Peptides against a protein of PDB entry 4PN1. Designs and how they scored, part 123

Target 1, 261 residues: chain A of PDB entry 4PN1
Amino acid sequence: KIEMNFLNKPIVPDTTKVISNFLTHYLITEPVEHVEIEAKLGTLIDLETQNRFEFPVMNETILNPEFNLRTRFESDMTASEHKYLNEFLNQAFRDSQKPGRLPFAYKHTKQVDLFYETEDNSRDKIRVSKNQSDNQVLACVKKRRVADLFLYCPNDAFDIRISISDELPVSMPSGNQQPSLTRLKDRVGYVHQEIKIDLTKTTQNDPVYDTTERHELEVEFGNIADLRDRAQKAKDGMEAPLFRRVQLFMDNVRILRREHS

## One batch from the design tools (peptide; made by RFdiffusion4, then SolubleMPNN)

Design b1_p20_4_s1 (from b1_p20_4, 9 letters changed)
Fold by OpenDDE base, seed 3:
Structure b1_p20_4_s1 (fold): chain B 261 residues (1-261), chain A 20 residues (1-20)
Amino acid sequence: as target 1 above (261 residues)
Amino acid sequence: SSALAGLDPEVEELQRKLSL
């Protein structure tokens, strides 16, 4: 007979607890009303060297946000890395359709994002998203970044930024207002067990600079109501449901950040 | 230009088939 440890019970990794507490704060303690919670793959850049930062750690490490580490996060990857991840997710989709598995769902969207300045000159722009094919309005929102949690991952291809955002639905800009910026987005979203994985290619035309492309991969909690319920239960002393959900989320992130061409 | 994000045609067809 084999037991997993001397208590013969599962143990929660410290990373799961730290992330769970972070989420609970912005779900329950100081609740964000229209909360979006996502992890982006990217690179922590040392501002002094302009290279990937080299922290004196040997594994996945949550960075303390109270310290100025003189870093920036680049939420971009190469076209080849992005293509590889696309192929990987396509295969994962196919495999999930087999008997005995929980299937992925997917959605492919091509949209134009139009950014407008606010009348109050706030830092946050209004984003109007339209479908490229029929020009139908998909969303009109004002998005505010609330908090970030960074994970340095020295053994993997990417570092991680977990972000809390407030995505406020707002009225359409006045008809006389011109967009300050336009972006084309091609996005494929894969959903498994209410965890959403998005591959996004963004194209931006600049009249002065050449057309820039960005390649992003994000992982998002697809059921915020359930997550908030789990966080409330955690505040009430029952942490297991929240820990399980965060563990699932992070395991998906960990799979993706290890993949490279 | 680099390829856009998207599913392989075979995956799209599979999804279509499963949705019928």
Scores: peptide ipSAE 0.107, ipTM 0.743, DockQ to the pose 0.012
Fold by OpenDDE base, seed 2:
Structure b1_p20_4_s1 (fold): chain B 261 residues (1-261), chain A 20 residues (1-20)
Amino acid sequence: as target 1 above (261 residues)
Amino acid sequence: SSALAGLDPEVEELQRKLSL
């Protein structure tokens, strides 16, 4: 018989613990009411060089948010990379439909996001999302970024930003109000074990600037209620359910960021 | 700008049927 280690018990990677604690803080300690938790693929850019930052580490590393490292995160990839990931996820979808697997669910959505200024001139804009085909309102929210956790991944094509956001449902803007910004989104979404993987192509038309296109990949916790329950149990001394869920989430992220390495 | 390819229409239709 082979044992896992000298205790013959599972050990939790430090990365899993750190992320779990981060999530627990915003789920339980200072709870965000309408929390969205996502990881985006992108690049940590050194503000001094405008190149990818080079940290003196050899593997996946969570950056300490208490330190200003003079970096920005670019949540973008090339059209070619995005296409490749789309093909990869399509294949993963097909393979998951085979007997003995847990299947992916899939959704293709084309939406328009309309951004409106608030009457109180708050920094946060109201986002109205509509379906492009029938103009049906999908959501009307005020999104606030609460916190970020950055992972530098020197061996992979992408670095990771894990973000905590508050998506507050709000009333529709007045019918006479014009949007300050309009974005077209083409999104393919894949859901596996309540982890949502989205590829999004965003087109922004600026009357002054050329049309900009962004290609994003995000991984999201699809069941916040379950995650909050797990986080509460972790605060109460039962950490294993939370660690397992975070490990699953991060393994999916790791698969995606490695695909071009 | 080219739209995301997504799944083949036949696969999308199958998925919709399975989700009902």
Scores: peptide ipSAE 0.126, ipTM 0.736, DockQ to the pose 0.012
Fold by OpenDDE base, seed 1:
Structure b1_p20_4_s1 (fold): chain B 261 residues (1-261), chain A 20 residues (1-20)
Amino acid sequence: as target 1 above (261 residues)
Amino acid sequence: SSALAGLDPEVEELQRKLSL
């Protein structure tokens, strides 16, 4: 007879606890009203070397935000890496449609994001998102970055930034206001068990720096109400539901960050 | 503004078929 451990009970990985506590803070303790919680694949860059950050650890490690490590996060990948991940997710989508599996949902969106300065000179720009096909307004929001948690992943192609953002719905800018920035986005979205996985190709025209393309992969909690409920239960002493949801999220992130061409 | 090229026409077609 085999037991899991000397208690014969499942244990929660420390990573799961740390992330769960981080999320609970911004869901319950200091709640963000219109919270978005996402993980982006990218690279931690050492500002001194301009190379990928090196830390004396051998596995996935949450960096302590209390320490200034003199890093920046680049939320980008090569076109080749992005294509590989697209093919990988397409296969995962196909496989999930088989009997006995939970299916992925898929959505392809092409949008233009128009950024406007605010009348109050706030640091946060208003983003108007429109559908490229019919120019219909999809959203008008003011997005504020609240907090970040960085995971250094020395064994994988990508490091991870988990971000807490506040996406406040706002009124459309005045008709005479011109956008300060325009971005074209081509996005394919995969949803499995209310976890959203988005591949986004962004094109930005800059008069000085020419046309730049960015290739991003993001993983988002698709059901914030459920996550908030789980976080509340955790604060009330029932942590298991939150830990399970965070574990699911992180397992999906771990799969994706290991995949590369 | 020129539309971006789609990331995966095959999966788009599959999704359309499943939604019918």
Scores: peptide ipSAE 0.059, ipTM 0.731, DockQ to the pose 0.012
Fold by OpenDDE base, seed 5:
Order: structure tokens, then sequence, then C-alpha cells
Structure b1_p20_4_s1 (fold): chain B 261 residues (1-261), chain A 20 residues (1-20)
């Protein structure tokens, strides 16, 4: 007989605990009402060198937010990397339809996001999202970034930003207001076990800069109510359900960031 | 700039078939 360790019990990775505690804070301790929780693939850039940040570690590590490391996060990838991930996810979708697997759901969405200034000159803009095909309003929200957690991933092509946001539903802007910014989004979404994986191409017309295209990959918790229930149980001393859900989320992120052409 | 990793029409068709 073989045992997994000297206790013969599963052990929770420290990364899972740290992320779970971070999520629990914004789910339970200081609860965000309309919370969105997502991970984006990208690059931690050193502001001094304008190159990828370098830290004296050899594996995935969570950066301490209390330290100013003089970094910025760029949530972008090359078109070739984005294409490769799309092909990879398409294959994963096909394979999941086989007997004995849990299937992916797939959705393609083309939308336009219109950004409006608020009457109170708040930093947070109103975003109106419309479907490109029928001009139907999909959402009207004011999104506030609440917190970020950064993972430096020296062995992978991408670093990770986990973000907590508050998406407050708001009334449509007055018909006399013009959008300050417009973004075209082409999004391919994959859902597996209530984890959402989105590939997004964003085209933005900037009045100062030429039209820019961004290629993004995001991973989101698709069931916030369940996650909040798990976080509450964790506060009550039962951590295992939360740890399992965070582990699932992070394993999906780890799969994606390891893929390269 | 190379276009979005194109939406695979075959995947879209597969999804439609599975949703019926």
Amino acid sequence: as target 1 above (261 residues)
Amino acid sequence: SSALAGLDPEVEELQRKLSL
C-alpha cells in the first residue's frame, strides 16, 4: 500500500489558501454586492525597464500587494498566441462532448461597448453593452475595480491578475450624451463546470492613438452565489468546499497559461 | 495584424446540434 504523505491525507497548496482568503474577504468580510471575480492572462511589466518583471523565484508566486514593486499589468497577448488558445479550446470543447466527460458550453458574442462619463464626474464610467447584430442592450453598468491579486509565473508565457470588481447596474445615460469611448468586442466563450473562459478581441478607436487591437483571455467564476456560500462555510471552519472550487479555477488558469505555440 | 483567432464555424454548428 502507498500513502500520499505521513498523515495519509490530502494537503492544500499554499496558493489555494492565499487566494481563498483573498476571495473570502470580498465575498464575506467586506462583501461586494455585485461582485465579478476574474483572472486575466498577461504580463507584469517593470516600470523601470519596460520589460517583464523579474523576481528571484523559480515558480508561481503571489505578489504581496503591500509592496510597491513598480509594476504595471498588461492584459494582452499576440494574435498568434490568441489563435493557438482558440484552437486549443475548440479541441477541448470537442473532446468534452465524448461519453463519460462533462461537456463545455460554447457561445460567440459580438458586442459594442459604449462608455459614458457620469454627471458627477466620477472616475467610473457607465458602460452600455449592445449586441452588434440587433443593437439590443445587453447591459448598462458602472464597473468599479475593488482589488487585484497578481501571480508572477516565471515558467509560463503569462502572468496572472485576479481581479475583484463591483458591477453596479445603472440607468441608461440620457439620449443627449455622446459616448467618450467605443469598443468593439468579438468574444468566444467556453463554460465548463461553471468556470467561464473567454477569448476576446477588442478593437478600440482612440482619438489620439491609432485603432488598437487587444487579444485577451479571461477566466471567471460563473456561479458567485455558490462561491459565496463556500466562503461563508470557510469562515465557519469548513474550508474544504472553498479550497476545492479555488483549486478547480486555478487548475484551469494553469492549463491555459502553459499553452504556447 | 492577424485577425482574431477565428470562431470555428464547426464548433458553432456542433453547439447548435447539441442544444437541440
Scores: peptide ipSAE 0.196, ipTM 0.791, DockQ to the pose 0.012; fails the geometry check

Design b1_p20_4_s2 (from b1_p20_4, 8 letters changed)
Fold by OpenDDE base, seed 5:
Structure b1_p20_4_s2 (fold): chain B 261 residues (1-261), chain A 20 residues (1-20)
Amino acid sequence: as target 1 above (261 residues)
Amino acid sequence: SSYLAGLDPEVVELQRKLSL
């Protein structure tokens, strides 16, 4: 006979609890109305060395946001790494179509994001997103970054930033207003069990700086209403449904950040 | 992107078939 532990009951990893509490705060305690919750793969950079941050830990570690670690997060990877992950996800898509599996959904989108300054000169810009093919407006929002949680992952190719954002729908800018910034986005999206995985190549033309290209991988909770319901149940003392959903999310993130060419 | 677009055809076709 084998038991899972001396109580013979499941135990939740501490990482799951910490992230669940973080999410619950912005879902329930101080609720963000139009909340977006995503994880980005990237690198924690030490501002002093300009190299990857080093912390005296040997595994995935959530950094305490109350401490100034003098870091920045670069949500970027090489084209080669991005291509590899695309091939990996394509194979995962194919494998998920087999009998007995839950299938991925797939979507390829190309859009243009136009950023406009607000009338009050607030830090938050208005983003108008349009389809590249027909110039149809997809969204007009003001995105506010509410909070970040950083995971240092010394054993993996990438570190992780989990972000809480508020995407507030707003009216279109006036016709005489010019965009301050334009970004072209080529996005390949995968959805599995309502978790969204996006590979995005962004091209930015800056009038002051040279054209820059960024390669991003994002993992997002695709069903916020369900997540909010789970978070409410957690606040009421039933934590298991929330923990299960957060564990699923993090396992997907862990798979992706461990892949390398 | 060049590589995203290059890998797309077979995946797009598979998705199309599943959507029929």
Scores: peptide ipSAE 0.070, ipTM 0.759, DockQ to the pose 0.012; fails the geometry check
Fold by OpenDDE base, seed 3:
Order: C-alpha cells, then structure tokens, then sequence
Structure b1_p20_4_s2 (fold): chain B 261 residues (1-261), chain A 20 residues (1-20)
C-alpha cells in the first residue's frame, strides 16, 4: 500500500495560493467590473543587459511586484516558435476528440483593430474591432491594464505575465475621428474546459519602420462569472474550488511554455 | 500572407465535421 504523504491527502502548491490571492484581490476585494484575466508567454528582459533576466532561482518563481527588478516584458516569440506551438495545439485538439476525452473547441478569426484617441485625451485608447471578411463590428472597448504578476521560468523557453485588465464597453467614436493606429490580427483560438488558448499573429504597418509582425500566445480564463464565484467562496473560507481552477489554468500554461522545436 | 504560421487544414475540417 502506497500513500501520497503522511496525511494521505493532496496538498496545494504555494504558487497556486499566491496566484489565487492575487486574483481574489481584483475579483472580490477591489473588484474590476469588466475583468479580463490572461497569461501571456514571453521574455523578461533585464534593462541593464538587454538580455533575458537572470535571477538566482532554479525553478518557476513569482516575482514580487513590490520590488523594482529593472525588467521589461516582451510578449512576443519567433515565427518558428509560434508555428511549433500551433502544430502542438492542433495535435492536442485532434487527440481531445477521441473517446474518453473532453474535446477542444476551435475557432479561426481574422479581425482589424482600429485605435482611437479619446476626447478627454486620456491615456487609454478606444479599440474598435471588426471582422475582416464582412466588416462587422465585433467590439468597441476601452481597455485598461490594472495589474501584472510576472513568473520567471528559468527552465523553460518562456516567462509568463499574468495580467488583470478592465475592458469597458464604450460607444463608437464619432464619424469625424480617424484611427491613430490600425492592426490586423489573425487568431487561432482553442477552448478546453473554459480555458481559452489563443495564438495571434498581429501585423502593423508603420510608415517609418515598415510592416512589423508580432507572434503572441495567451491563456485566458473563459468563465469569469464562475471564477468570481470561486473567489467569493475562497473569501468565505472554502478555497478548494478556486485552487482547483487556478491549478488547471497554470498547468495549461506550464505545458505550453515548455514546448519548443 | 498575414495568416497564422502552422495552420492545419485537417484541424479546420475536423472542426467543421463536428459542427454539422
């Protein structure tokens, strides 16, 4: 007979607790009304060396936001890395359609994002998203990033930024206003157990710097209402449902950041 | 083109079949 530990019960990783507390703050304590919660794969760059950040740790580590670590986060990867992850997720999609598995949902979208300055000259821009095929308006929002949590991952290809954002639906800009920026987005989206995984190729035309491409992978909580309910239960003393959901989210992130050709 | 790298037509077809 084998037991998992001297209590013969599962334990919660400290990383799960820290992230759960971070999410609970912006879901319940100081609630963001139109909250979006996502993790992006990328690289922590040391501002002094301009290379990947080096920290004296040997595994996945949540960086304390109270300390100035003199870093920036680059939410980008190479085209080859992006292609590999796309192929990996395609295979995961296929495998999930087999008997005994929970299936992925899949969606391919092409959209144009138009950014407009606000009348009050606020820092936040209005984003109008349209479908490239029929020019239908998909969304008109003012997005504000509220908080970030960074994970340094020395053993993996990518570091992680978890972001809390407020996506406020707003009225369309006046017909006399021209967009200050236009971006084309090609997005392949996967959903498994209400966790969204998106691969996005963004193209931006710049008159000075020519056309630039960005390759992003993001993992998002697809059911905020459920997550908020779990966070409320955690505040009320029942933490297990929240911990399970955060663990699921982070396991998906961990799978993705380890994959490379 | 601005298409996503590594897009698999077989996955697209599979999704279509499952949606019918």
Amino acid sequence: as target 1 above (261 residues)
Amino acid sequence: SSYLAGLDPEVVELQRKLSL
Scores: peptide ipSAE 0.030, ipTM 0.705, DockQ to the pose 0.012
Fold by OpenDDE base, seed 2:
Structure b1_p20_4_s2 (fold): chain B 261 residues (1-261), chain A 20 residues (1-20)
Amino acid sequence: as target 1 above (261 residues)
Amino acid sequence: SSYLAGLDPEVVELQRKLSL
């Protein structure tokens, strides 16, 4: 007989606890009403060197948000990296369709995002998302970034930003209002156990600058109601369900950030 | 072009079949 440890009880990794507490704060303590919770793959850039941030740690490390590290996060990757991850996820999708596995769901969407200024000239713009094929309105929201948690991952191709956002549904802008910015998004989405993995290619046209493309990979909690329920239970002293869900989320993130050509 | 590079038509078709 083999035991897990000298207590013969599972223990929770510190990373899981820290992230769980972070999520609980914005789900329960100071609840965000229309919360979106996602992790993006990218690179922590040192503003002083303009190179990838270097910290004296040897593994995945959550950075303390109370410290000004003079960094920025770039959620972009190369087209080649994006293609590789697309192929990787395609294979994962195929493999998951085999007997004995839980299958991925897959969706390909092409949308245009139109950004509008608000009447009060607030920093947050109204985003109208439309399907490119039929111009059907998919969403009209005012998105607010609430909080970020950064993971420095020295052994992997990417660092991670976990973001809490508030996507407030709002009324459509007036017909006379012109968008200040337009973005085309080509997104392939993979869903496994209610965790969403999206590859997004964004094209932005600028009259002054050349057309720019951005390649992003994001991992999102697909069932916020369930997550909020788990967070409430955690606040009430039963943390295990939340820890399990966060661990699943992070394991998926870890798989993706380790994959590279 | 605004298309996502590396899309697998086989995966798209597989999803379509699974959705039928």
Scores: peptide ipSAE 0.037, ipTM 0.719, DockQ to the pose 0.012
Fold by OpenDDE base, seed 4:
Structure b1_p20_4_s2 (fold): chain B 261 residues (1-261), chain A 20 residues (1-20)
Amino acid sequence: as target 1 above (261 residues)
Amino acid sequence: SSYLAGLDPEVVELQRKLSL
C-alpha cells in the first residue's frame, strides 16, 4: 500500500498557505466589502534593465511585498500569446463537456468602460461599464486597488499578480459629465468550478496618444461569499476548505501561465 | 475592429444545447 507521506495525510504547500493568509487578511481581518480577487498573467519587469526580472530562485516564488525590488508588473501579453491561450481554453471547454467531466461555462462579452473623474478628484475614477450591443449598464463602480501579491515564475511564460480590489458600487455620473477615458473590451470568459478565466482584449483611444491595445488574462474567484466563508472557517481553526480552494485556484493559474505559442 | 475568436459556433451551440 502506498501512502501520501509518513503521516499519510495531505500536506499543504507553503505557497498555498501564504496566499491563503493573504486572502484571509482582506476577506476577514480587514475585510474589503466589495472585494474582487484576481490573478493576472504578465511580466515582472526590472526597472533597471527594462527586461523581465531575474531573481535568484528556480521556481514559483512569492515576492515579499515589504521589499522594493524595483519592479513593475506588466499585465499584458502579445496578440499571439493571447490567441494561443484562447485556443487552449476553447479546447479545454470542449474537453470539459465530455462525460465524466465538470463542464466549463462560456460567455463572450463586448463591453465599453467609461471612466469619469470624481468630484473630489481622487485617483480612483468612476467606471461605468456598458454592453456594446445595447448600452445596458453592467456596472458603475469606483475601483480601488487594495493589495497585490506577486509571484515570480521563472520556468513559465508569465509571472503572476494576485490583486485585491474594492469595487464600490456608486451612483452614475451626472449626465453633464464627459468621460475622461473610454476603453473597449472584448472579453471571452470561461468558468470552471466557480473559477473565472477571462481573456480580454482592450482597446483604448487616447486623444493625445495613439490607440493602444492590451491583451490580458485574468483568473478570478467567482464565488467570493464561499471564499469568505472558507476564510472565516480558517480563522476559526479549520483551514482545509480554504486551502483546497486556493489550491484549485492556483493550479488553474499554473496551467495557464505555462501555456505559450 | 479585431475581435477575440472565442469559441467557434459549434462549441457555442453545444453549450446552448446543454443549457436547455
Scores: peptide ipSAE 0.040, ipTM 0.720, DockQ to the pose 0.012

Design b1_p20_4_s3 (from b1_p20_4, 6 letters changed)
Fold by OpenDDE base, seed 3:
Structure b1_p20_4_s3 (fold): chain B 261 residues (1-261), chain A 20 residues (1-20)
Amino acid sequence: as target 1 above (261 residues)
Amino acid sequence: SSVLEGLDPEVVELQRKLSE
């Protein structure tokens, strides 16, 4: 007979607790009304060396936001890395359609994002998203990033930024206003157990710097209402449902950041 | 290539079959 530990019960990793507390703060304690919670794969750059940051740790580590670590986060990857992840997720989709598995859902979207300055000249811009095929308006929002949590991952190809954002639906800009910035987005989205995984290629035309492309992978909580409910239960003393959901989210992130050609 | 391919034809066909 084998037991998992001297209590013969599962334990919660410290990383799960830290992230759960971070999420609970912006879901319940100081609630963001139109909250978006996502993790992006990228690289923590040391501002002094301009190379990937090197911390004296040997595994996945949540960085304390109270300390100035003199870093920036680059939410980008190479085209080849992006292509590999696309192929990997396609295979994961196929495998999930087999008997005994929970299936992925899939969506391919091509859209144009138009950014407008606000009348009050606020720092936040209005984003109008349109479908490239029929020019239908998909969304009109004012997005504000509220908080970030960074994970340094020395053993993997990518570091992680978990972001809390507020996406406020707003009225369309006036017809006389011209966009200050236009971006084309090609997005392949995968959904498994209400966790969204998006591969996005962004193209931006700049008259001075020519056309630039960005390749991003993001993992997002697809059911905020459920997550908020779990967070409330955690505040009320029942933490297990929240921990399970955060563990699922982070396991998906960990799988993706380890994959490379 | 920098082009995002999405699902290949095999995956698309599988999804179609399961949706019927």
Scores: peptide ipSAE 0.052, ipTM 0.726, DockQ to the pose 0.012
Fold by OpenDDE base, seed 4:
Structure b1_p20_4_s3 (fold): chain B 261 residues (1-261), chain A 20 residues (1-20)
Amino acid sequence: as target 1 above (261 residues)
Amino acid sequence: SSVLEGLDPEVVELQRKLSE
């Protein structure tokens, strides 16, 4: 008979624990009310070399946020990489429809994001998201980036940024107010076991980034209420449900970051 | 502007069938 280990019990990877603790902090300890939790695929760029960051590790490593490593994260990929991931996810969708599997759900959205300055001129802009086809308002929020956790992934095509954001619902801007920025988004979304995977092509005229088009892939926890419940249970001493959910999330991320053209 | 390919026709059809 084969056992898992000398205790014959599941063991939780340290990465899972670290991420779980990170999430628990912003779900329970200092709770973000309208929290969005997502992982973006991208590249950690060394500010000194302007190349991908090189760290003396050989595998997936969570970077300590207390250290300034002189890096920036570019949440972008090439069109070819994005296309490959699209094809990959399409195939994953098809395969998941087979008997004995849990199926993906799919949604295609063309969205326009209108950014407005706030009255207090805060750095956080109001974002009005509309459906491009019928101008239906999808959301009106003030999004604040609360925290980031970076994973350096030397063996994979992408590094990972896990972000905690607060998307505060706010009133629509005044009708006489003009947007300071307009962003067009073409997004295909895949949902599996309440984990949302989005491929997004973004078109914008951004004076800061000077980019007209971006290709992004993000993985998001689709059920925050459940995640918060699991985090609360973890705080109460039962960590297994949270660990399992985080492991699922990270495994999906790991699959995606390994895929490249 | 660039448009995402999204699901191919086969996948779209599969999705449609599942939605019925």
Scores: peptide ipSAE 0.049, ipTM 0.723, DockQ to the pose 0.012
Fold by OpenDDE base, seed 2:
Structure b1_p20_4_s3 (fold): chain B 261 residues (1-261), chain A 20 residues (1-20)
Amino acid sequence: as target 1 above (261 residues)
Amino acid sequence: SSVLEGLDPEVVELQRKLSE
């Protein structure tokens, strides 16, 4: 007989606890009403060197948000990296369709995002998302970034930003209002056990600047209601369900950030 | 300009069939 440890009980990794507490705060303590929780793959850039941030750690490390590390996060990757991850996820999808596995769901969407200024000239813009094929309105929201948690991952190709956002549904802008910015999004989405993995290619046209493309990979909690329920239970002293869900989320993130050509 | 290649039609069809 083999036991897990000298207590013969599972223990929770510290990373899981820290992230769980972070999520609980914005799900329960100071609840965000229309919360979106996602992790993006990218690079922590040292503002002083303009190179990837270097910290004296040897593995995945959550950075303390109370410290000003003079960094920025670039949620972008090369076209080649993006292509590789696309192929990787396509294969993962195919493999998951085999007997004995839980299958991925897949969706390919092409949308245009139109950004509008608000009447009060607030920093947050109204985003109208439309399907490119038929111009059907998919969403009209005012998105607010609430909080970020950064993971420095020295052994992997990417660092991670976990973001809490509030996507407030709002009324459509007036017909006379012109968008201040337009973005085309080509998104390939994979869903496994209610965890969403999206590869997004964003094209932005600027009349002054050349067309720019951004390649992003994001992992999102697909069932916020369930997550909020788990967080509430955690606040009430039962943390295991939340820890399990966060661990699943992070394991998926870890798989993705380790994959590179 | 890079092209994001989704799943081929056969794979998408497979998903549809399995989801029925």
Scores: peptide ipSAE 0.077, ipTM 0.740, DockQ to the pose 0.012
Fold by OpenDDE base, seed 5:
Formats: C-alpha cells, structure tokens, sequence
Structure b1_p20_4_s3 (fold): chain B 261 residues (1-261), chain A 20 residues (1-20)
C-alpha cells in the first residue's frame, strides 16, 4: 500500500497559496471592478547588469514585491521561440479534438490598438481597439495596472509576470484627437477549460523610435466571475476550489515556459 | 507600418472546418 504522505491527504503547494492570496486581495479584499488577470512569459532583467536577473534559488520562486530588486520585466521572446510555441499549441489543439479529451477553442484576430492621451493628462491612456478587416470598434478602455507578481524561473526559458489590471470602459476620444501610439496585433488565441492562451505578434509604430516588433505569450483567467466566487469561498474558509483553479492556471503556465526550441 | 502575417493558416482552416 502507498500513501501520498503521513496524513494520506492532499497538500497544496506554497506557490499556489501565495498566488491565491494575491488574487483574493484584488478580487475580494480591495476588489477591482473590471479586473483582468494574466501571466506573461518574459525575462526579469537586472537593471545593473542588463542581463537576466540572478537570485540564489534553484527553482520557481515568487519574488517579494516589498523589496526593490532593481529589475525590469521584458515580455518578449524571439521569433523562433514564438514560432515553436505556436506549433506546440497547434499540436495541443489538434490532440485535444480527439475523443475523451476536452477540446481547445481557437480564435485568430487581427486588430489595431490606438492609444490616446486623456484630457487630464493622466498616466493611463485610452486604448481604442479595432478590427483590421473592417475597422469596427471592438473596445474602448482605460487600462490601469494595479499590481504585479513576478516569478523567477531559473530552470526555464522564461520568467513570469502575473498582472492585475483594471480595464475601465470609457467613451471614445473626441474626433479631433490624434492617437499618440498605434499598435498592430496579430493574435492567435487558445482556450482550454476557460484558461486563455494567446500568442501575439505586435508591431508598434512610434514617432520617436523605429518600428518595433514584439512576440508575446500570455495566459489569462477566462472566467473572472467564477474566480471571484472561488476567492470569496476561500475568504469564508473553503480554499480548495480556488486552489484548484490557480493550480490549473499555473500548470498551464509551467508547461509553456518549459517548452523551447 | 508593416503588415502582420497570420501565425498558422492550417490551424485557422482547421478551426473553420470544425465550426461548420
């Protein structure tokens, strides 16, 4: 006979608890109304060396946001890495269509994001998103970054930034206002069990800098209402449903950050 | 501005077929 531990009961990884508490704060304690919760693959850069950050740990580690580590996060990867992940997710999509599996949903979108300065000249810009094909307005929002949680992943190709954002719907900018920034996005999205995985190729035209291209992968909670419900239950003493959902989310992130060409 | 190309037309086609 084999038991999982000396109590013969499941145990929750500490990472799951820490992330769950982080999410609960912005879902329940100080709730963000139009919350977006996503993880991006990228690299923690040491501002002093301009190289990847080094920390004296040997595995996935959540960095304490209360400490100034003098880092920045670059949510980018090479075209080759991005292509590899695209092929990987395509295969995962195909495999999930087989009998006995839960299928992926897939969506390909091409949009243009127009950024406008606010009337009060606040740091937050208004983003108008339009379909490239017919120029139809998809969204007009003011996105506010509320909080970040960084995971240093020394054994993987990428580090992780988990972000809490508030996407506030706002009225369209005045017709005489010109965008300060234009960004073209080509996005392929994969949804599995209400977890969204997006590969995005972004082209940005900056009036000061040359055109830049970015390759991003993001993982997002697709059902915020359900997540908020789970977080409330956790605050009330029943943590298991929240832990399960966070574990699912993080396992997907872990799969993706471990894949490399 | 540069035009972005699709990532995988084969998958796009597969999804289209599955959605019919």
Amino acid sequence: as target 1 above (261 residues)
Amino acid sequence: SSVLEGLDPEVVELQRKLSE
Scores: peptide ipSAE 0.033, ipTM 0.688, DockQ to the pose 0.012

